# Peptides against a protein of PDB entry 8BZL: the designs that were tried, part 150

Target 1, 228 residues: chain A of PDB entry 8BZL
Amino acid sequence: SYDRAITVFSPDGHLFQVEYAQEAVKKGSTAVGVRGRDIVVLGVEKKSVAKLQDERTVRKICALDDNVCMAFAGLTADARIVINRARVECQSHRLTVEDPVTVEYITRYIASLKQRYTQSNGRRPFGISALIVGFDFDGTPRLYQTDPSGTYHAWKANAIGRGAKSVREFLEKNYTDEAIETDDLTIKLVIKALLEVVQSGGKNIELAVMRRDQSLKILNPEEIEKYV
Target 2, 242 residues: chain B of PDB entry 8BZL
Amino acid sequence: SRRYDSRTTIFSPEGRLYQVEYAMEAIGHAGTCLGILANDGVLLAAERRNIHKLLDEVFFSEKIYKLNEDMACSVAGITSDANVLTNELRLIAQRYLLQYQEPIPCEQLVTALCDIKQAYTQFGGKRPFGVSLLYIGWDKHYGFQLYQSDPSGNYGGWKATCIGNNSAAAVSMLKQDYKEGEMTLKSALALAIKVLNKTMDVSKLSAEKVEIATLTRENGKTVIRVLKQKEVEQLIKKHEEE

## One batch from the design tools (peptide; made by RFdiffusion4, then SolubleMPNN)

Design b1_p17_6_s1 (from b1_p17_6, 11 letters changed)
Fold by OpenDDE base, seed 4:
Structure b1_p17_6_s1 (fold): chain B 228 residues (1-228), chain C 242 residues (1-242), chain A 17 residues (1-17)
Amino acid sequence: as target 1 above (228 residues)
Amino acid sequence: as target 2 above (242 residues)
Amino acid sequence: SAAAAARREANAERLFE
């Protein structure tokens, strides 16, 4: 049956649809996340917003809650579904537990959601990876990455999407305690990392910053240019 | 690659959703639909391809659908799929109104349908909808709005855009002639005629081959109006004189 | 045709925008 093809292991133990979903992620625009000392930063490659497109509808960085935001690479429509479910869970957690989610909690929720879509007949995997950043209630900055399989890990810095390899190589060389000593240096690190794969400077970068006990701030192009 | 062409809800080895791509290609052969946002209104212009002498008088636009008092849409693609989706849009809007005693925000209606479209790309036994939509609307949050959605369940807001046949050429023309911040509904109508005249595969643009709807605000109410044939003729004539 | 192939690739890219 058509549905069996989604959840079948190969003789070699591979889940083809999960692997192929990972290939879909590689076609997505590049996203980068960096955990600083008291800051988390997300950056994404802006594909040239088509002239006449409303920029407000082209967001690759979104808030999941007041203390958590997410960037993604892969299928935009799939991402919207994941984002919406994550937002509902964040609100539900506030109602039931009377505290905001930890970054790990919401990451695990998203990961579990993705995993279910790898194991259920009649559902293809989500074609997205996500970088999830934020602050736990204790003020600890966190960065997690999740993939189509439903795996997740904590990171100091990471990248996803088409340019992820080059960006990761850059981060591996340049992520030091000195490079994240200040908020501004952390932001600069993200921008420099993205510039490895993005042409034309700050115009093609979307940058989001979350500081401890502060809301998500999306930097405008002029603010980004100050760091270039 | 061919092995995955027949499968509606699976990734190819390259991470592609071929059935969604093919649905988009099919839409490229459909009649042209334009949307243009102005300061004082928003419009849809659609190609009429089905002009048959034996058709009853098209009292209602074939390609432009009123969704509620504040929104309308146009469709490029499979007509039957369009009918299902436009009905769903109406139901969503009505349920929202009943629940909240206020009209559904434009983007929220668009996203609700886009979630349905996305689901038809992810759940087995379903095919993508072979339809792209342009949405025009007004709400208290963002005023006049124009949206586009495709078979993937992706959507975006636009100042001007085109779907269907020769859409790429139309978009290029819109990019050249659209003046941000200075677009009146009158100028938008003229631009729509200009673009359609160049992009429609017809020897001569005629009012019978074009449907135009405008959405405006009058006395704090939204007014959705389909232009009469005579009004469209006058717009075409004016364009020919320029 | 080259044009059809280009349109298909453009459509494919839109899924990831």
Scores: peptide ipSAE 0.369, ipTM 0.789, DockQ to the pose 0.833
Fold by OpenDDE base, seed 5:
Structure b1_p17_6_s1 (fold): chain B 228 residues (1-228), chain C 242 residues (1-242), chain A 17 residues (1-17)
Amino acid sequence: as target 1 above (228 residues)
Amino acid sequence: as target 2 above (242 residues)
Amino acid sequence: SAAAAARREANAERLFE
């Protein structure tokens, strides 16, 4: 039996499976990304880890390479596939080009992967959006977003997932050159943005920071509380 | 709408994967499986539902499978799907061993299977596996480990957890009684019996209806042991005396 | 049953955890 095309155009020109995948993203935990002057910051809403669950296995922010990290909203299992593919591409690029990927390059790769899953017969779209942050080789901080359709754009700041609207509204009001003047101010901006949708303060926030020429640092709860 | 729940795994208008949800629902009706991590070992306890007198006395563990020398799993859900997945786990573990000349790390084995499960939720012509698994293992990286995976291809590490029938109630009981950092294998076994006694849909817990496996380290080797019926009976008796 | 519905919703949420 021919596998019926999963993602097809409606009579009115809609790709319903892509739109529905975007609805799946809205069910995901909120993630926020902010580009500072010499820092990129990712914050995610930490769902209450079950008391008996190992926190090591619950990561919403992951490194793609030494210079790139990603947060996502949507289906966790789908995200794992995208992350693995992106990691392989980052390593492949290092081997073939002898330089790390640019943040734009790896974003475009992820976007292309997502797009193919919207056009390939017998495949559903990925139910994830991603915030991809990092540094280019020239030391320029970058923030990109991808959605289930395979579109991508560069941002100064953005949010995805359940609380994305409220967080974006906050960022639109509060993202200024003064607000990102220092690394600490940039971190504070992310925390304040997440607090728009997270009720129980710093305990329910996971925060990752990448500074210029530094590896990804995940802040512990005590470090986060210093900024609250 | 019935249109989104009857076909290949596609998104509903609300962004739901109903076929995955239905697979998880099917698992909720399966026999209970427990996993408990202790300081000196890890255990699986599973409900045995098929007690047929005509089953040949070779006590084949119905629900607990040895995967390799360092890992075992228990299954809740469709038996045929479970057989396929347990076979795949063994193959993955063996291929890794052949390639790297060392046992596969526990989480890597779990992840490899979870990627397969995920694929069956994304590709056309496939249905989700109607199976959740508990994995117990030891590796040199993290020591004793307990994992849970579901039809979505999601997984997590646990100190204690439950899948199958009355799993939510079992997890609640485990949360109440599990003492972090102080759990011995002996206390874990007692806890497993306590939880099973309350969560199994049986009037009285009997050794015939329970399978228990322990994973320990002895002289630098992993030992996976299925408890004998007499040992399980003793655990039940001890629980009844308390 | 209300319990079955609640369980389905809980299962749905687990996909995003």
Scores: peptide ipSAE 0.339, ipTM 0.735, DockQ to the pose 0.818
Fold by OpenDDE base, seed 1:
Structure b1_p17_6_s1 (fold): chain B 228 residues (1-228), chain C 242 residues (1-242), chain A 17 residues (1-17)
Amino acid sequence: as target 1 above (228 residues)
Amino acid sequence: as target 2 above (242 residues)
Amino acid sequence: SAAAAARREANAERLFE
């Protein structure tokens, strides 16, 4: 089996498969993350679930651990692989270090995983970006983004997927200390940001909220409508 | 764009996995498989295409495979790929049972295979499996379940779905006629016949061309039963009389 | 065929979320 390197440098120094994986991310529905003062919020564009599909099996937001959740954009199957490995690492960390992972730690783990798939022979990059949010053990809210290259950064707010540009432009304009002064305002900011790209209002939005020392809460449509 | 069509496990400039898409297209030419979830059971109905009179082994079920005591699947696509995947499903289920001393949850079995499928889309020197599967099962966590998986390693739970030839039309019909919360296994069987009659490229639906399996619970045990030809004939006859 | 192209596009869309 000639394991030809899938991800190679072009003559001009580009990793085309990584760039193309980034294009795959843009085919995903929009996800947005916002870090508030004592809250982290993930919002995603809900694809119209086929009438006969079980909604339980369609999840764009998932928990990695009790203190960390992730939204992704791109290849769903690729995301599942990353999520599963991240969950295993979170549990392993709890067992070995006796503390939950920091959001940065698990982000770095995911980023390293992605990076290895850009450098390993016979592997294509993961076709996903992720927004990773949560609380560190000290109660600090965190938001990170990672892309197919394995690059990651901390953010106050960010977006990924097909509408990410418009959502980011909105967030750049509207993310202020005043806009995140309360949990409710932070949630409202996420909803407003998503509404820049999501048609038909709150019915097509899924929101996940994590507050300090609280479990991940997925808001129901009625709860979302209260903010719209 | 065609240069990326021939390479496995690579992204196109547009971020597409053409080999996965082509595998899915190939499945569209395979025999139709239906799955319908009911309140009191779940069923698979599959088109039987290869009735060769010279086949020595009368396989009662060509496209429906028992995976364990609580699960079965139907396959659409490349037969050889299907055989490999169905064998792997059985092995995964058995290993889980040995390790945990309980049957594998339905979704976990589906996910385990989907991870294998996904790997064949990401690791070089491999082609995607040219197979989609419908899974039916029961477990103590979610009761009766129906899943669909494709060559990408993506999967989903369904109340009713179709893979293979004319799957889009079948799904549309299922959407029209499926009554959420009111579906009995009897009604599901009737619906399966109705949809197959319209979606199979045959002049007349016959029992020899259809395989049906039901999964039910009796006395706290899962019962997987392949319907006899006479039973299928009765279902077809009933449909023709309505 | 136009139908085949439409199916491929539909299949492609299913891969992404």
Scores: peptide ipSAE 0.387, ipTM 0.804, DockQ to the pose 0.747

Design b1_p17_6_s1 (from b1_p17_6, 11 letters changed)
Fold by OpenDDE base, seed 3:
Structure b1_p17_6_s1 (fold): chain B 228 residues (1-228), chain C 242 residues (1-242), chain A 17 residues (1-17)
Amino acid sequence: as target 1 above (228 residues)
Amino acid sequence: as target 2 above (242 residues)
Amino acid sequence: SAAAAARREANAERLFE
């Protein structure tokens, strides 16, 4: 039935549903990731939480494992599915291999999952891009991006979502070895990058930091204001 | 373009899921459901539209469903879809109880259903559920809780919220009158009546047109109670006197 | 109606966080 062939090639070789899923990502709030020397930082545009909404249930940055975190842009419900599967894989890997996943490994897993949803009959692509950060067992900080197509690459810094272009342009100009020389400078770089697209300062930013051998830390608004 | 409107579970060129949006629009035409979280309980209030004199008075709450001993939900949208989803919620809760010998945490039940909803937006040959739900519950982790979910499989926790007809106006009123940290179940009930009185396109609010359920804790047990018509009448009367 | 279109746009925005 025609209902099963969701993602097909156009005559010119395009996968329109994948391209359209990428357009869905651009509707998402902006996320930025930066790899420092001994730190990885994720920042997201905090959409104004409705006054009566519980902030606990509004999270754009999540842990996949103790050593890996993810931010996303696009369809929130789609992201939840990917996050859950990634978490299961992280735990499975620990059980079967007796080591935590590398950031590349879990990124590749997520990418492969996304790719399958571009090729499997009766499934639409995931409407999400993800920034995946963390530390490998050797203490190396890593940043990866994946998109709806299932492609992934390693980055020093990158951004996804509606403001991604402006944020990337900022990072291309300002990401230097000096700008990431310290943890605090790296955090400041992320905040400055987000401020290119986010209005009203630190109140509309969620920031997560992972340092070597430390768990994910989500900064509170007061902590963010210290870097502004 | 009409091509993307007619096919389920596909992105438009602009990255929109029109079938999900249309399902959400359909819910806007459904009866109003309110949820309010208080310090000492949580409530659901729902508009009862099907007052047919020939309906057998089996006062099954038309819109409020008990899910387990610790959770209930209300539904806005397509009744048949609602029945499927509420049954699934009960099954999920029961399976969890059997597996873990403890009640399912509230948010976990909500997310389990939301994953199903999401799947109906991603898998071919399926349409989105034309249903939004409000969930009330208690668990040992977070105490009293209120959640809302929509056809996309998105959900959120709330202090107070509304789904269905005139939901935007209701939410605006709730934002004005909800006092964080000071909300008692009694005040929440009064607020629910106030909001329903303004949002229901009825000249006079009557107890027959409103279903209210409360979830409280008594002696370390969750109590889910549907208010009797007389109790609702008394709440309406109090509101009219104010 | 313009109002219905506005509601759809608002609903669409809720899908993307």
Scores: peptide ipSAE 0.333, ipTM 0.803, DockQ to the pose 0.724; fails the geometry check

Design b1_p17_6_s2 (from b1_p17_6, 11 letters changed)
Fold by OpenDDE base, seed 1:
Structure b1_p17_6_s2 (fold): chain B 228 residues (1-228), chain C 242 residues (1-242), chain A 17 residues (1-17)
Amino acid sequence: as target 1 above (228 residues)
Amino acid sequence: as target 2 above (242 residues)
Amino acid sequence: AAAEAARREANAERLFE
């Protein structure tokens, strides 16, 4: 008999492969997302890039479209599959609907994709969670999180990966209207949140910023150090 | 737990894919393959383990495969799996060329295969490929490139890297001796010999046990060349004299 | 045995980002 990846209910109603996929997410480096007033910010813990590795090929933050970006935690190869499908959907939506996707729409698409992999015979769940940020065409900033189950929710701020608990606890205490009053304060909040779990300060942080009507900007290390 | 070790494409309670890890372990027992990126070219150097006197082909590349006019790869792991994957790489490259009337970008070829590898880690009834690959190539977008991929379908670009037996030690040596921005193909060849001499489980490095391919640009064309045994002998001799 | 265990852990870590 060939071995099948089977996501089935346990007698107590658990989907163990989904739960175990969530454990896979915890093996990923930390990512944080914060929605500001007119800004969305993704921050990630930089895995120590091997000295001889090309940094171009190490990306934990990626654009899905001009108005949407995503950070993930978990299996890198799984993430690539999800990212590619999401990008195709974003382009398809532009062609068919003649508007960019809403952040909710693309999140729902990704969530549905993940869910199908929890219910299809012969497939394992995706071992990734994602933070999806961007702007709707009306200029509204959005942050969504999705997990291996295909569940998704909108957030003001959230974190995923190995340090997510500590980062979330920090955000729960420090996310206020005053803390996100300006773009700079919002960026600072993300950095401070990541510093709860990231060793050696700002050098090990990657930040992506998307402002209203602006393209995704990845901050360089020098720019990050200004906020530390 | 051993229960999850035998099943393909299943997460352990700890969120691990043991079959992928075991495939990587199997690759650790394969012959060493090195890749080094230089300013003026890129090279692959691979350990040749299967030297049989009754082999009909006098000039064979056991571990280095030409993929198209602009790319080559080396393989570490299960030979049969490697043959399937290298054939698939050639097919992907050819289909792209037919569709777009231009060569496939290097990274795109790598990612296409990596998506296949990933699928074999996610779809039931499949086992991971027991193969890691090093890719060398040139394209108009990024110039000379070196990539590594593993059974998970993960990949990365590298200035220098190693797969197979003693890969960790080789990578450490590469980190010590690789001079960023100053690496010529000549120096890369010397470095490859140096690292192989230290990492191959042989008493003495010989040209018969090493395959080397270089990828260069000449007159606006990519040239992929497997070094002749005599050329490799000279490289080894030079290293022994230093 | 310790070296093998360390290698397995290193391989496992490479899968996750």
Scores: peptide ipSAE 0.389, ipTM 0.812, DockQ to the pose 0.759
Fold by OpenDDE base, seed 2:
Structure b1_p17_6_s2 (fold): chain B 228 residues (1-228), chain C 242 residues (1-242), chain A 17 residues (1-17)
Amino acid sequence: as target 1 above (228 residues)
Amino acid sequence: as target 2 above (242 residues)
Amino acid sequence: AAAEAARREANAERLFE
């Protein structure tokens, strides 16, 4: 019976499988999230779509509900499982509570799901981190991050994946109230942050924006180039 | 290093899933399968390796499976794993049809199986499936479609792709010769033969060693057809004359 | 051995987005 705990404490108190799942996240392409005043922006490094691959099937940014979006870094197949469960929960919440989820609520749900996979026998941790953005019913923009451990925190700006360290260092220096004063400046900040790690400029960036009372908008390459 | 090789569904210190990688390596030893999307149809072409004279001729296809009226797949990897997964695909498709009174969309069927594959990479006491699949189909949402899935539960849509032995070389050839927007089913068939001739570990390509299926639309219905040996011979002959 | 290693790395990279 392989009912043995996969994730166990080391003698020094480490959960190696969680730490190794965090290393899996670093193998993912970079994603960045920024909370503006009345906007949330997700930017991702476009993985070079193989010639002959359908771009429709390559999505690093997805909607969880009308008011919540997620970008991830790490194992694509793991991400799909998390996304599907989160979507089901968003719909269930609408049916039972008669209101959309708050961004914090769905983040906590995802975090709890991840945490259970770090403690359940015969399950490995999810090899993904996620940036979850959206608007609460009161119109407040939110940005959360989750990691493989099931921890979550609210952020003004953050990054995950391969280039996350460099992007975070950039954001720490450049995230000011002035830099997010307008929607356009907020978008520009995300692009500049991604350009720290993305080669060949705006062609390798995917951007998604959510404004108050608006649906998720994925920017086309021409729209991105206007901000470069 | 060896400690991570023996346990299923664990991360390496570098964040790798070695058992999934090893399952993918096992697929590299399987016979070549090609998929090509055309404007007027989609095809699968697969290497037939086990031609035993004593096999009952009733075998429809060794590597190509009809899933429902609108979809078929080809398999590369462990045969027993492939049988389990193809049966599951059929069951999923039938359950959907019964529940919704319409055929399952192609991508939804692919995704449903991919979620099963993913589970076998995350839940203990299970090994990854040693199988990659190519899916061909038609639905009212996206028309003709080609998908590839691997042991991880990852999938993607493709215009043309290859799995199994020499798949990397085949993909390179497809990238060179595939003409986007101009691909007819006829040209796709010719391309399939060209690529198989170069990628199969055979001295001479013969019709007995190749299975080809086409999916087309006729009078508002999907038609899945396995080419007869004579038709494949004609395609090979035409290629040899060029 | 080098080709096999490169193929394994390429396969590994396909798992991540």
Scores: peptide ipSAE 0.326, ipTM 0.707, DockQ to the pose 0.743
Fold by OpenDDE base, seed 3:
Structure b1_p17_6_s2 (fold): chain B 228 residues (1-228), chain C 242 residues (1-242), chain A 17 residues (1-17)
Amino acid sequence: as target 1 above (228 residues)
Amino acid sequence: as target 2 above (242 residues)
Amino acid sequence: AAAEAARREANAERLFE
C-alpha cells in the first residue's frame, strides 16, 4: 500500500505521509498567533510540567531572530531541527544581505525545507506546523503559517495543533479591528482564544509578545493573569 | 494499525511514529538508571545486570560513561546502540573543545546528540536508536545539570528522573521524596539507594548490582567519581538501618 | 496487555511534549 512507502503519490494524487504528518500536528499542543496593529502575539497551550522537570527546557515559543519568533505544533524533535536551520539562515542572511530577514523570507525558507522532505525518497516529512510572527524592516507586523507539506500563507490570526479548530472558530467570530485596537486588547484576544481549549487559565498558557522595535517578551504567569 | 511495525520510521495514519514508540518500549526492559540533581553535585545510579563470574574485571562502569571532564552519562537500552551514541558524544565534545578552546556547554552536547537521534527517526533506511540517556554535567552557564533524552530526539532538564525498567514507579518515588532546594549530594545518594532498592526486582540490593557516579566541583574543577563497591555497600547498609 | 497499551500511549504522548 502507498501509505507504507516513503512520501510517494497515491493513484488518486494523495501524499499520504504528508497527510499523516498533518495528523501528527493535530496531536501537538495548541498554538495561536494573532497579528495586531503594532504587535504580534503567540500563545501556546502549556502542558503541566512534571514536578521534577526543569521549566527552562520546556519551550514551545522560540526566537528565530531579533525580529522573528515561531511557535509550533507536532513533534518537538522535528521542530528543533527546523528552528536550528531557520536560525542559521537568519544569521546567514544578515551576513550576506546586510539586512534582517523579512518574515515572509524566513517562512518561505522553512516552507522550502519542509517541501524538500516531502519530495526526497530518503526522508519522511516533518511532523510540525509552525506559526511564524514578527516585523519586517519597515515595521509591518506579519503572521505566517507553515504545514508539513511546505505550504505557507499569511494570516491575520490562526491556530495549529489539537485545539486549532475551536480556536479558529473563536478567532473568526471575534477578530475585529476593535478587538486589536490596542496591544492589550490583542493580548486579551489571544488569551481568550486559548481558553476555549485550555483549562485552568493562565497557568497552562505560554504567551509571547513582540511589539514594533522591541524584542520578544515571554510573559510570566502573573502578567498573563492580569489579562484574564 | 500494526501495519507500520515493519517499515522504516514513517507516520501512521493517526500521525504516530510506531518505530520510535517501540524503541521506547525496548528501553523499558533495560536496567534502571537514576539521575538526581543536588545543590552541591549531581549523580547517576545505574543497575548492573551483566554480572557474570567469567567477565574480566570491568575497570570501567558498564552503564556510566565519562564524556569529558565536565560531563558523564548513563544509558538504558540496546548496548550496541549505546556504544555508538556515547562514542559520538565524546567526538562532539572533543570537536567543540578543539574549535572553541573551551568545553562544550552541557545542553549543547545533549542537543547535538538529540539531533542525531532525530535524524535516525526521519531519514529512510534508518531505525531509531533503542537508547535513552541520562546526562550529568557542570558548566559555567547553569552549574550542575541533569538531562534525559529518548529515541525521538526529545530531551529535558530534570531535578531527578529515571529511565529503564520500572522508571514510572521510580519517578513517582522521586517526586515524593525529592526536596527541592534542600537536596545535598549525601541526601541524593541516600534517595538513589532508596529508590533502587524498591524498583530493582531483587530481594536485597547489593553493591555489585549498582553503579554510582557523582559529579562535584572541587577547587574550581569538575570531579567525576565512580563510587567504589565498598562505598556503595556503606550506602546500602545505612539505608537498611533506617 | 492493557498496561502495555497505556505505556505505549504514554510514550506516544512524549513525542509531542
Scores: peptide ipSAE 0.339, ipTM 0.783, DockQ to the pose 0.858

Design b1_p17_6_s2 (from b1_p17_6, 11 letters changed)
Fold by OpenDDE base, seed 5:
Structure b1_p17_6_s2 (fold): chain B 228 residues (1-228), chain C 242 residues (1-242), chain A 17 residues (1-17)
Amino acid sequence: as target 1 above (228 residues)
Amino acid sequence: as target 2 above (242 residues)
Amino acid sequence: AAAEAARREANAERLFE
């Protein structure tokens, strides 16, 4: 009975709707994030775009601001709501504080938004986890993860979605200072991590790279194949 | 006062939104709608199911709605829900025009409605809209466009797609016959008739059971035209002769 | 029944696309 209500505590202390939202995240395409020395890289499993679908409208990696980008796993429509609110907050911060947001700040904002949807009457949790990467104003690369509960943590590398366990296990074994010594090595690490769960090589991977003082660059399939 | 348990769309233990899935199921039983993007235009073709002899001659398209001068849509699903959403689309488009003194970009209109649809999947006391839409339009940013949206608030751009009854089979046929970069509006019309003839649950395709609208550019203006019954009859006849 | 189940699963997957 409690699992069919709004987000309430069960007798055993569980928030079932939050747990079930986490199950929704596991149905999403795999996303991976890696923090390098002077680079942040996001990779996402491309579901086969339907032959007649416009690829322009299928993006799993998006900019929140010039210095921050996000990948997500879970409900695409829920993600759009979070992305839009985060973008508004980034612009508002620039206007009011006269500086871009820190990656932590915008992550905390997103996390707080998610948390409110776990506690507000008549709302379900967001069915998304997010990897948020970028550079702080001081040039420090950052990677954060947030989940449906509104928790967030800083990571060196992490994965979310269907293949997250396998990708994370790979990263735990292979993330070393040597493996991220260069931008190219960092990109290769992300590709190798995704290849643990993605079939058919670079054609089914979306990669985004943000370097220090540079805008988000989405790599084309030909650029990805150079790293394979 | 018995607070009526405002039914909220909630997650299942498996992370599913059953009310959204059920709304999509309802759409699967609705009349077929096709959209095809061509180099020189875009079209909607929709099944007309309600042929009542007593319907007053206002042969307005049952399923195709003009949204503004540059966009139209077709609907599959609950008619009352469709009316609400099409009205909202018109209002969004007009508010944008008033605010910015230019027509709303096609994708932006689609996204605005999709955010509303999403909200009806997340907020308490609301049910998902039992409607999918195909949007056709032209704007200065991307030219001719075709979009599809569903009850979840998800959307995508398409070269050709189908919603409603037998949509999966229709999409398969479109994938086989759609030639990227070579599709003329004339060829798209022929393809629409071909697909409808195979996917509609009718013994014979007739012009009375099909609505077709085209969106073209003439002299730097968008022209949205609903084909006359005689024009549709000619398209059907040509298909039967091939 | 099998076709309906397959359609439901396909619909469910579309939410994550």
Scores: peptide ipSAE 0.312, ipTM 0.699, DockQ to the pose 0.868

